# Peptides against a protein of PDB entry 2N1D: the designs that were tried, part 33

Target 1, 169 residues: chain A of PDB entry 2N1D
Amino acid sequence: EVKVKIPEELKPWLVDDWDLITRQKQLFYLPAKKNVDSILEDYANYKKSRGNTDNKEYAVNEVVAGIKEYFNVMLGTQLLYKFERPQYAEILADHPDAPMSQVYGAPHLLRLFVRIGAMLAYTPLDEKSLALLLNYLHDFLKYLAKNSATLFSASDYEVAPPEYHRKAV

## One batch from the design tools (peptide; made by RFdiffusion4, then SolubleMPNN)

Design b1_p12_7_s3 (from b1_p12_7, 7 letters changed)
Fold by OpenDDE base, seed 5:
Structure b1_p12_7_s3 (fold): chain B 169 residues (1-169), chain A 12 residues (1-12)
Amino acid sequence: as target 1 above (169 residues)
Amino acid sequence: DLLKEILERLKL
């Protein structure tokens, strides 16, 4: 299996995120104030501003595009807790043609990296290409850790109303 | 392993 290591700084957040949703019955506010598209754009601009070569800039764009595509494919089927399903259904009804990277934010993006390793194992890449991809993925995760104070906050969650609980049973 | 535990919790 391809192993994508989550920074130690972000592992506690994954637990907090799980607790907020599953135990405290809260929901991440949607649409996200800062969505996945904007986070990836900020990362790309961050990398470009640090004097990368043209080839490295191209590689960053491809990595960003790849992360976005994987997120949009996996969100609805692999990245949601059971309690979040009614919310997702409402989003699909209200935004039928919108990619989920324009709706969801940092917490769900981080969940992607818990699952992405297994998906990459089925993607045919040579050793050199895989190593390069993994380097960028770890670099991106480091970026998330560096900006965690602004990207991950319990204040972005709200207690689900009683009517939500009735349809989430 | 904490990540493995998160995988177990991340269920549909």
Scores: peptide ipSAE 0.188, ipTM 0.802, DockQ to the pose 0.040
Fold by OpenDDE base, seed 4:
Structure b1_p12_7_s3 (fold): chain B 169 residues (1-169), chain A 12 residues (1-12)
Amino acid sequence: as target 1 above (169 residues)
Amino acid sequence: DLLKEILERLKL
């Protein structure tokens, strides 16, 4: 298993996110006010503004593209709690051609990094490439932690209505 | 381990 370390600042949020969904029966408001695409774009721009070399900038773009792709692939099957599945089904029905990175936001993006390690374990990457990728992923996670005040908030969740509860169970 | 716990919860 490939270990992707979650910043300590964000670990409590993963618990809060779980609590909001599973115990408090709330749903993250969709479509997200700030979707994954936007977050990744901001990160890329942030890295560019830091005066990175062309190679580093290219690497960031590739990492962003990779994160987006993994998110879009894994969201529906790996990153949702059972309670969120009816919401996801509705999103698919309403937005059949939209990538989930345009719908979901930071909390679900963070969940990706809980699962991505297992996926990376089966990727044909040499040790050096894997280490480099992990460094980039950790850098991105640090970015999320730095901006956590604006990206992660319980106010972005809302109590699911009774009719939702009926179809969620 | 918190991450392990979250992984298990995501399976729910």
Scores: peptide ipSAE 0.206, ipTM 0.814, DockQ to the pose 0.041; fails the geometry check
Fold by OpenDDE base, seed 2:
Structure b1_p12_7_s3 (fold): chain B 169 residues (1-169), chain A 12 residues (1-12)
Amino acid sequence: as target 1 above (169 residues)
Amino acid sequence: DLLKEILERLKL
């Protein structure tokens, strides 16, 4: 089993995220004010600014690309709560050609890392490559934790309107 | 279930 460790700082947020949506019947504001693409870009730039070598920069770019791809593949089928389904359907209708990494934000991106381990288990990577990838994933998660105050906020959610509740029956 | 996976994986 490929285990992706979530920073302790972010574990409570995953519960809060669930609570906001499933219990409080709120929705994350979409399109996200800061989408997944932007978050990943900021991370890449952050790594670049720290004086990494060209090779390390290349590796970061590959990891960013990989995270983006996994997110776009998994969002609709793996990362949504039932209450979010009508919203997702509306997003697909309004933005049929847009990758979900341009629509969704940090909370949904964090959810990816709850599920990604199972997907990586089926990826034909050698032990060394997998370890390296995991290191980058953990590094990225630590970045999210470091910036959690700006990336994860209940203020990015809003109570779903009555019309939505009727659709979400 | 996503919540179940969260709770299980995060040991919450």
Scores: peptide ipSAE 0.305, ipTM 0.866, DockQ to the pose 0.036
Fold by OpenDDE base, seed 1:
Structure b1_p12_7_s3 (fold): chain B 169 residues (1-169), chain A 12 residues (1-12)
Amino acid sequence: as target 1 above (169 residues)
Amino acid sequence: DLLKEILERLKL
C-alpha cells in the first residue's frame, strides 16, 4: 500500500477528534468557520508566495484540486464516525448541491490522509508521479501542522443536543 | 472502523 505519513504533531489530534465525537458525543460545528476549500486555497497561496516557478505553481494547483476531489468523494463514506451520520444526512438535505469541501473543515480533512493511501494504491500512477504526489501531500500535511493552532481546536466542537442522540442510536 | 484505521496507521 501507499504510505502517507502523518506529522507527529497531528497524530494526537486524530485521537482527540475521535474522543470528542465518539466518547464525548460532540459534533464539529457545521458549516465550518474555515472549510476545506479555504484551507486548500490558503495553502496554494502560501506556496505561490514563496516564489515558486510556473511549473511548481501548476503542480500545487493540481494537488489542491486532487485533495479537494478526494475529500468530496470520500467524506460521506470513509471519513465519518457513526455518531456523525445524522449530521451528514442533515447537511445533504439542506445543501444538496454543495460539495462537502465547502461544509467541513480541518479535522475531517486530516482524516482523509488516514485513508487516502489505500485509495492511491489503486490509481495507475507511475513511480515518479506517485513520488511527486506523495511529496506534495506530505508538504501539505506539514502546512497543516504548522498552522495546527488555528486549524484544530476543541472549541470548534459542541455537545450534540438530546434529540440528536436519539437519531444517532 | 475509522478509529481502528487511525490506530493502526499511526501506531497509536
Scores: peptide ipSAE 0.300, ipTM 0.865, DockQ to the pose 0.036

Design b1_p12_7_s4 (from b1_p12_7, 6 letters changed)
Fold by OpenDDE base, seed 5:
Structure b1_p12_7_s4 (fold): chain B 169 residues (1-169), chain A 12 residues (1-12)
Amino acid sequence: as target 1 above (169 residues)
Amino acid sequence: DLLKKILEALKK
């Protein structure tokens, strides 16, 4: 597999996220106050403000587009805990044409990077392109870590109502 | 399972 190293600062959050959902039976508030699209846009603008070359800007845009695509494809099938399935079904019913990158936020985006390495292993990328992509992915993860105080908070979760528990695993 | 993948990632 392709190794995508998650910053040490963010690893505890993955555990907290799991605990909030699976053990405490909470749900991330949807639609997210700051969705994946917004996070990726902020990152792209951040990179552009750093005085990058045109080629680097292009690369950032492609990486952002790729992350968004992976997220939208993977969210419903790979990134949700069982307890979150009824919530996802409700989102699909209420917003059938909305990409999930406009609904979900940072915690679910971070979950993508737990899975993305395996997906990249089966993508037809040459060694140089893969190395470059990995550099940008790691750079993005560093960005998430830098902004973790605003992106990851237990206050973005809420206790699921009793009627939800009857529907959920 | 996502949790299992997370746990494996934490070990690295």
Scores: peptide ipSAE 0.027, ipTM 0.627, DockQ to the pose 0.037
Fold by OpenDDE base, seed 4:
Structure b1_p12_7_s4 (fold): chain B 169 residues (1-169), chain A 12 residues (1-12)
Amino acid sequence: as target 1 above (169 residues)
Amino acid sequence: DLLKKILEALKK
């Protein structure tokens, strides 16, 4: 599969995220205080503020749009641990028309980049195109790493109540 | 196709 390199600074978080959900039976607080839409918007604005050319800004916008779209498509089917399924079902029931990028936050967004490589492997991309895309994806990941202190925190999780545990089995 | 659009944008 296509390998999307996760920054070393974020790899421990993926482990912590997994541990919080799967072993400690916690849930990420939803709706996220900082949702995926806002994270992507901040990234786009950050890139624009650095004086990119018009074409480069367009590329960033398209990358952001692409990430958002992939996230919204993949969240429910690819990015959730089993323990999170009841929570997701509740979100769908309460917000049936809301894109998940408006509900979920950085931890789940980061999970996308663990999975996105597999999807790209089934897309007929030439090496140059793939390299370009990967560069932008890696650039975004670096942005996440730079802002990891504000985007990734165990305090955004909470212990699921007993009634939730019964639903999650 | 969004991916195609992204790729085209990246080539600019």
Scores: peptide ipSAE 0.034, ipTM 0.698, DockQ to the pose 0.095
Fold by OpenDDE base, seed 1:
Structure b1_p12_7_s4 (fold): chain B 169 residues (1-169), chain A 12 residues (1-12)
Amino acid sequence: as target 1 above (169 residues)
Amino acid sequence: DLLKKILEALKK
């Protein structure tokens, strides 16, 4: 199994996110005030500003593009709790052609990294290549941790209305 | 394969 290590700073957030949705019956407000596209763009710009001269800018862009694509593919099927499914259905109905990276935000993006390891396990990669990819993924996760105060907040969630509860059974 | 594309880019 390929293990993507989540920074210790973000692990409590995963628990809080789970608690807010599943136990407190809240929903992340959509569309996100800062969506996945914006987060990835900020990360890319951050990396560019670091002044790397060894053509890592291109690599970062590809990693960003990859993360975005995986997120868009996996969000609906792998990253949602059962309670969130009606909300997702509403989003699809209202915005059928919009990528979910333009709708969802940091909490759901973080969930991707809990699942992405299993996806990587199905790809025949040599140890060296896998390590390289993991380094970039971990670098991004470190970025999320550094900016966690602005990216993760319980105030981005709200209690679902009673009518939502009925259809979320 | 998206992963292959990423890996290719990372190796450059």
Scores: peptide ipSAE 0.067, ipTM 0.745, DockQ to the pose 0.156
Fold by OpenDDE base, seed 2:
Structure b1_p12_7_s4 (fold): chain B 169 residues (1-169), chain A 12 residues (1-12)
Amino acid sequence: as target 1 above (169 residues)
Amino acid sequence: DLLKKILEALKK
């Protein structure tokens, strides 16, 4: 079993995110004002600004690319609550060729790390390799926690219109 | 494999 530990600072947000969508019947504003691509780019630039070696910089880029790929693969099937399904269908219709990393933002990206561990469990990895990967994933999560005030806000959600409710039920 | 690529990069 692979366990990706979410920082304690971000765990309350996962609950709030769930509450906003499932209980309050709100939707995250799409396309995101700050999408996953932008967040990952900022992270990469942040790591570069700290004076990493060429090898470490390369590793960060690969980690970013990997996170983006996993997000794009998992968003539609793994990361959405039931209430968000109609919105996702509309997004697919309006942006058929756009990767979801260009549409969705921080809350959905954070959801990835709740599920990514299960996928890693089915990948044959030795203990050292897994630890190394987890270190970078945790490093990114720490970055999200550090910037949580700007990345996670209930103001990025809005009450779904009555028409949406009729489609959702 | 993407994961393999990532792991290889991390080992460098």
Scores: peptide ipSAE 0.068, ipTM 0.742, DockQ to the pose 0.151

Design b1_p12_8_s1 (from b1_p12_8, 5 letters changed)
Fold by OpenDDE base, seed 4:
Structure b1_p12_8_s1 (fold): chain B 169 residues (1-169), chain A 12 residues (1-12)
Amino acid sequence: as target 1 above (169 residues)
Amino acid sequence: DLIKELLEKLKP
């Protein structure tokens, strides 16, 4: 398995996210105030502002595109807790043509990086390419950690109503 | 819920 290291600053958030959803029966407010698309765009712009070369900028854009694609593919099937599935179904019904990267936010994006390592293990990437990708993924994760105060907050969650609990078995 | 399982391992 390919190991994607989560920054220590974000590990507690993963636990909190888990706790909010599974134990406290809360839901992340959707659509996200700051969605995955925006987060990735901000990251790309941040990297650009730091004066990266064209090649590096291109690489960042490709990484961003890849993250977005992986997120959109994996969100519904890999990144949701069972309790969140009714919410997801509602989102699909209300926004059938919208990519989930426009709906979900930082907490779910972070979950991707818990899962993505296993997916990358079966990619046809050579060792060098994989190492490079991992470096960019870790760089992005560091960005998330740096901006964690604005991206991750329990206030973005709310207690699910009783009627939701009946649907979320 | 693979994510849940992985996150459980991260619990302090």
Scores: peptide ipSAE 0.026, ipTM 0.663, DockQ to the pose 0.034
Fold by OpenDDE base, seed 2:
Structure b1_p12_8_s1 (fold): chain B 169 residues (1-169), chain A 12 residues (1-12)
Amino acid sequence: as target 1 above (169 residues)
Amino acid sequence: DLIKELLEKLKP
């Protein structure tokens, strides 16, 4: 089993995110003001600015690409609460060719890391490669934790309108 | 649901 450890600082946010959506019937504002693509780009630039070697820079780019790919594959089927599905359907209708990494933001990206461990268990990676990948994933999660004040906010959610509730029945 | 399971464990 591949375990991706979520920083303690971010665990409460997962609860808040769930509460906002499921209990308070709110929706994350889409398209995100800061989407997954931009978050990953900022991370990559952050790592580059720290004076990483060429090899490390390459690895960061690969990790970013991987995270983006996993997110785009898993968002619709694995990362959404039931209440969010009508919103997702509207997004698909309005932006059929847009990758979800350009639509969704930090909260949904964080949800990926709750699920990604199980998916990584099926990847044909050797022990060393997997360990390296996990190190980068944890590094990225620490980055999210460090920037949590700007990336995670209840103000990015809004109460779903009555019309949405009727559609979400 | 892994997320639900995690959230359940995180609840006080």
Scores: peptide ipSAE 0.022, ipTM 0.652, DockQ to the pose 0.031
Fold by OpenDDE base, seed 5:
Structure b1_p12_8_s1 (fold): chain B 169 residues (1-169), chain A 12 residues (1-12)
Amino acid sequence: as target 1 above (169 residues)
Amino acid sequence: DLIKELLEKLKP
């Protein structure tokens, strides 16, 4: 398995996220005030503003596109807790043509990086390309850690209504 | 579940 290291600053958030949903029966407010698309765009702009070469800029765009693609593919099947399934179904019904990167936000994006390592293990990437990709992924995670105060907040969650609790597992 | 496994490792 490909090892993707989560910054120590973000590990507590994964625990809080899990607790808010699975034990406190809260839901992340959807659609997200700051969705995955926006986060990735901000990251790309952040990288471009640091005087990167054209090749570096291109690589950042590709990494952003890749993260978005992985997120959109994996969100519904790999990144949700069971308690979130009814909410996801409602989102699909209300926004059938919207990619999940336009609906969900930072907490769910962070969950991707817990799972992405296993996915990368099956990608046809050579050693050098994989190492480069991992460097970008870690760089992005550092960006999330740097902006964690604005991206991760328990105030973005709310107690699920009684009708939701009754139908949720 | 990898998230659960990670969380388990993070527990004191």
Scores: peptide ipSAE 0.020, ipTM 0.629, DockQ to the pose 0.031
Fold by OpenDDE base, seed 3:
Structure b1_p12_8_s1 (fold): chain B 169 residues (1-169), chain A 12 residues (1-12)
Amino acid sequence: as target 1 above (169 residues)
Amino acid sequence: DLIKELLEKLKP
């Protein structure tokens, strides 16, 4: 299997995220103030501004595009807790053609990296290419950790209304 | 259930 290590600084957030939704019955406010597209764009610009140009098989833009694609494919089927399903259905009804990377934000993006390893195991990438990709994924996760104060906040969640509880669970 | 597994590791 392909193992993607989550930084220790972000692991507590995954617990808080789970607690906010599953135990406290809150929902992440959608559409996100800072969506996945913008987070990836900021990362790409950050990498370019540092001038760390290396002759690698994967460019930053390709990695960003890949993360975005995997997120959009996996969000609805792999990254949501059961309590979030009605919210997702409402988003699909209101914005049927919008990619979820334009709707959801950092918490759901972080969840991707818990699941992406299993998906990458079935890609046609050779060992060298896969190693390079993993390095970029870990680099991106490090970026998320460095910016965690602005990307992950309980204030981005809100208590679900009573009518939502009736159609959830 | 991968997230659940991770959470279990974080909450021993």
Scores: peptide ipSAE 0.022, ipTM 0.629, DockQ to the pose 0.031

Design b1_p12_8_s2 (from b1_p12_8, 7 letters changed)
Fold by OpenDDE base, seed 5:
Structure b1_p12_8_s2 (fold): chain B 169 residues (1-169), chain A 12 residues (1-12)
Amino acid sequence: as target 1 above (169 residues)
Amino acid sequence: DLVKKLLELLKP
């Protein structure tokens, strides 16, 4: 598989996220106050403000679009813990036409990067293109790490109500 | 699964 390195600063968050959901039986508040679409837009604007060339801007937009697409495809089937399944079902029922990138936020987006390496291994990319993509993915992860104080917080989670526990694994 | 992959990433 293709190795996507998660910044050391963000690895503890993945553990905390897992603990909050699986052990403490909490749920990330949905819809997210800052959704994936907004995070990606902020990143793109951040990169554009750094004086990048037109070609680099184009590349950033494509990377953002790719991340969004991967997230929307993978969220429901690959990125959720079992305890989150009833919540996801409720979201689908209430917002059937909304892409998940407009509902979920940074913690679930970060989970994507735990899986994305395996997906990239099966994409028809040449070595140079793959290297470039990986550079952008790592750059984005650095951006998440830089903004981790505002993007990742246990206060964005809430204790699931008793009726939810009866529905969830 | 995701947890398994996560644990793999956390290995030194």
Scores: peptide ipSAE 0.024, ipTM 0.626, DockQ to the pose 0.035
Fold by OpenDDE base, seed 2:
Structure b1_p12_8_s2 (fold): chain B 169 residues (1-169), chain A 12 residues (1-12)
Amino acid sequence: as target 1 above (169 residues)
Amino acid sequence: DLVKKLLELLKP
């Protein structure tokens, strides 16, 4: 098993996220005010602004692209709670060709990193390659933690309407 | 595999 360490600052948010959705029956407002694409773009720009070498800049771009693609692949099948399924179905109906990285935001992106470790376990990677990938993933997670106040907020959730509850049962 | 492909691109 490959362990992707979630920053301690973000672990409580994962619990809050779960609580908001599953226990409080709230939904993250979609489309996200700040979607995954924009978060990744901001991260890339942040890394570039710090004066990284050309090679490092290129690597960051590739990591961003990889995270985005992984998110888009995994969201629908791996990252949603049961209560969110009707919302997802509605999103698909309204935005059939839109990548989910343009719809969902930070909370769902963070969920990816909870699951990605298991996925990596089935990938034949040598120790050096795995370490490199983990370094980039952890670097991104640290960025999320640094910006957690703006990226993660309960105010981005809303109580699901009665009509939604009827669909969800 | 996406991860494998990504890692290949990250190699110096």
Scores: peptide ipSAE 0.027, ipTM 0.675, DockQ to the pose 0.156
Fold by OpenDDE base, seed 4:
Structure b1_p12_8_s2 (fold): chain B 169 residues (1-169), chain A 12 residues (1-12)
Amino acid sequence: as target 1 above (169 residues)
Amino acid sequence: DLVKKLLELLKP
């Protein structure tokens, strides 16, 4: 499969995220205070502010759009731990038409990059296009790492109530 | 499985 390298700074967070959900039985607070849409928008604006060429700016926008699309497609089926399923069901019930990129935040977005490599392996991208995409994905991940103090915090999680535990099985 | 994928990613 295609390997998407996660910055070393973010790997510990993935572990913490997993631990918070799976071991500590906590849930990320939803809707996210800083949702995926806003994170991607901030990234795009950040890239634009650095004086990229028109073509590069276009590429960034396409990458952002792609990340958003992949996230929205994969969140429910690929990016959730079992314990989070009842929460997701509630979100769907309350916000049936809302893209998940408007609900979920950085931790779940980061999980996408754990999975996206396998998905890219089956895309009809030539080697050059794939390499370019990977460069942008890695660039975005570096952006997440640079802003990790703001985007990733255990304080965004809370212990699930007992009634939730019964639903989560 | 996300956990398995995560573990694979995190292991050197």
Scores: peptide ipSAE 0.025, ipTM 0.649, DockQ to the pose 0.037
Fold by OpenDDE base, seed 3:
Structure b1_p12_8_s2 (fold): chain B 169 residues (1-169), chain A 12 residues (1-12)
Amino acid sequence: as target 1 above (169 residues)
Amino acid sequence: DLVKKLLELLKP
């Protein structure tokens, strides 16, 4: 299995995220004020502004596109807690053609990196390419940690209404 | 299973 290391600064947030949803019965406010597309775009611009134009096999844009694709594929089936399922169903009904990267935000994006390692193990990447990809993923996670004060906040969650509790089994 | 993976991630 491919190991993706989460920065220590972000590990407590994963616990808070889980607690807000599962124990406190709150929901992340959707659509996100800053969605996954925007976060990835900011990262790409950040990398380009630093002049890091190394001759790498993976360009920043390719990495961003890959993260976006994996997120959109995995969100509904792999990244949601049980309590979030009714909310996801409502989102699909209201926005049937919208990719989830335009709806969800940083907390759910971070959850992807808890799961992505297992998925990457089945990719036809050679050892060198996989190592390079992992370096980019870790670099992106470092970016999330650096901007964690603006990307991760309990104020982006809200208590689910009584009507929602009746739907959530 | 996400919770399980999360717990594994948090282990030292």
Scores: peptide ipSAE 0.025, ipTM 0.648, DockQ to the pose 0.035

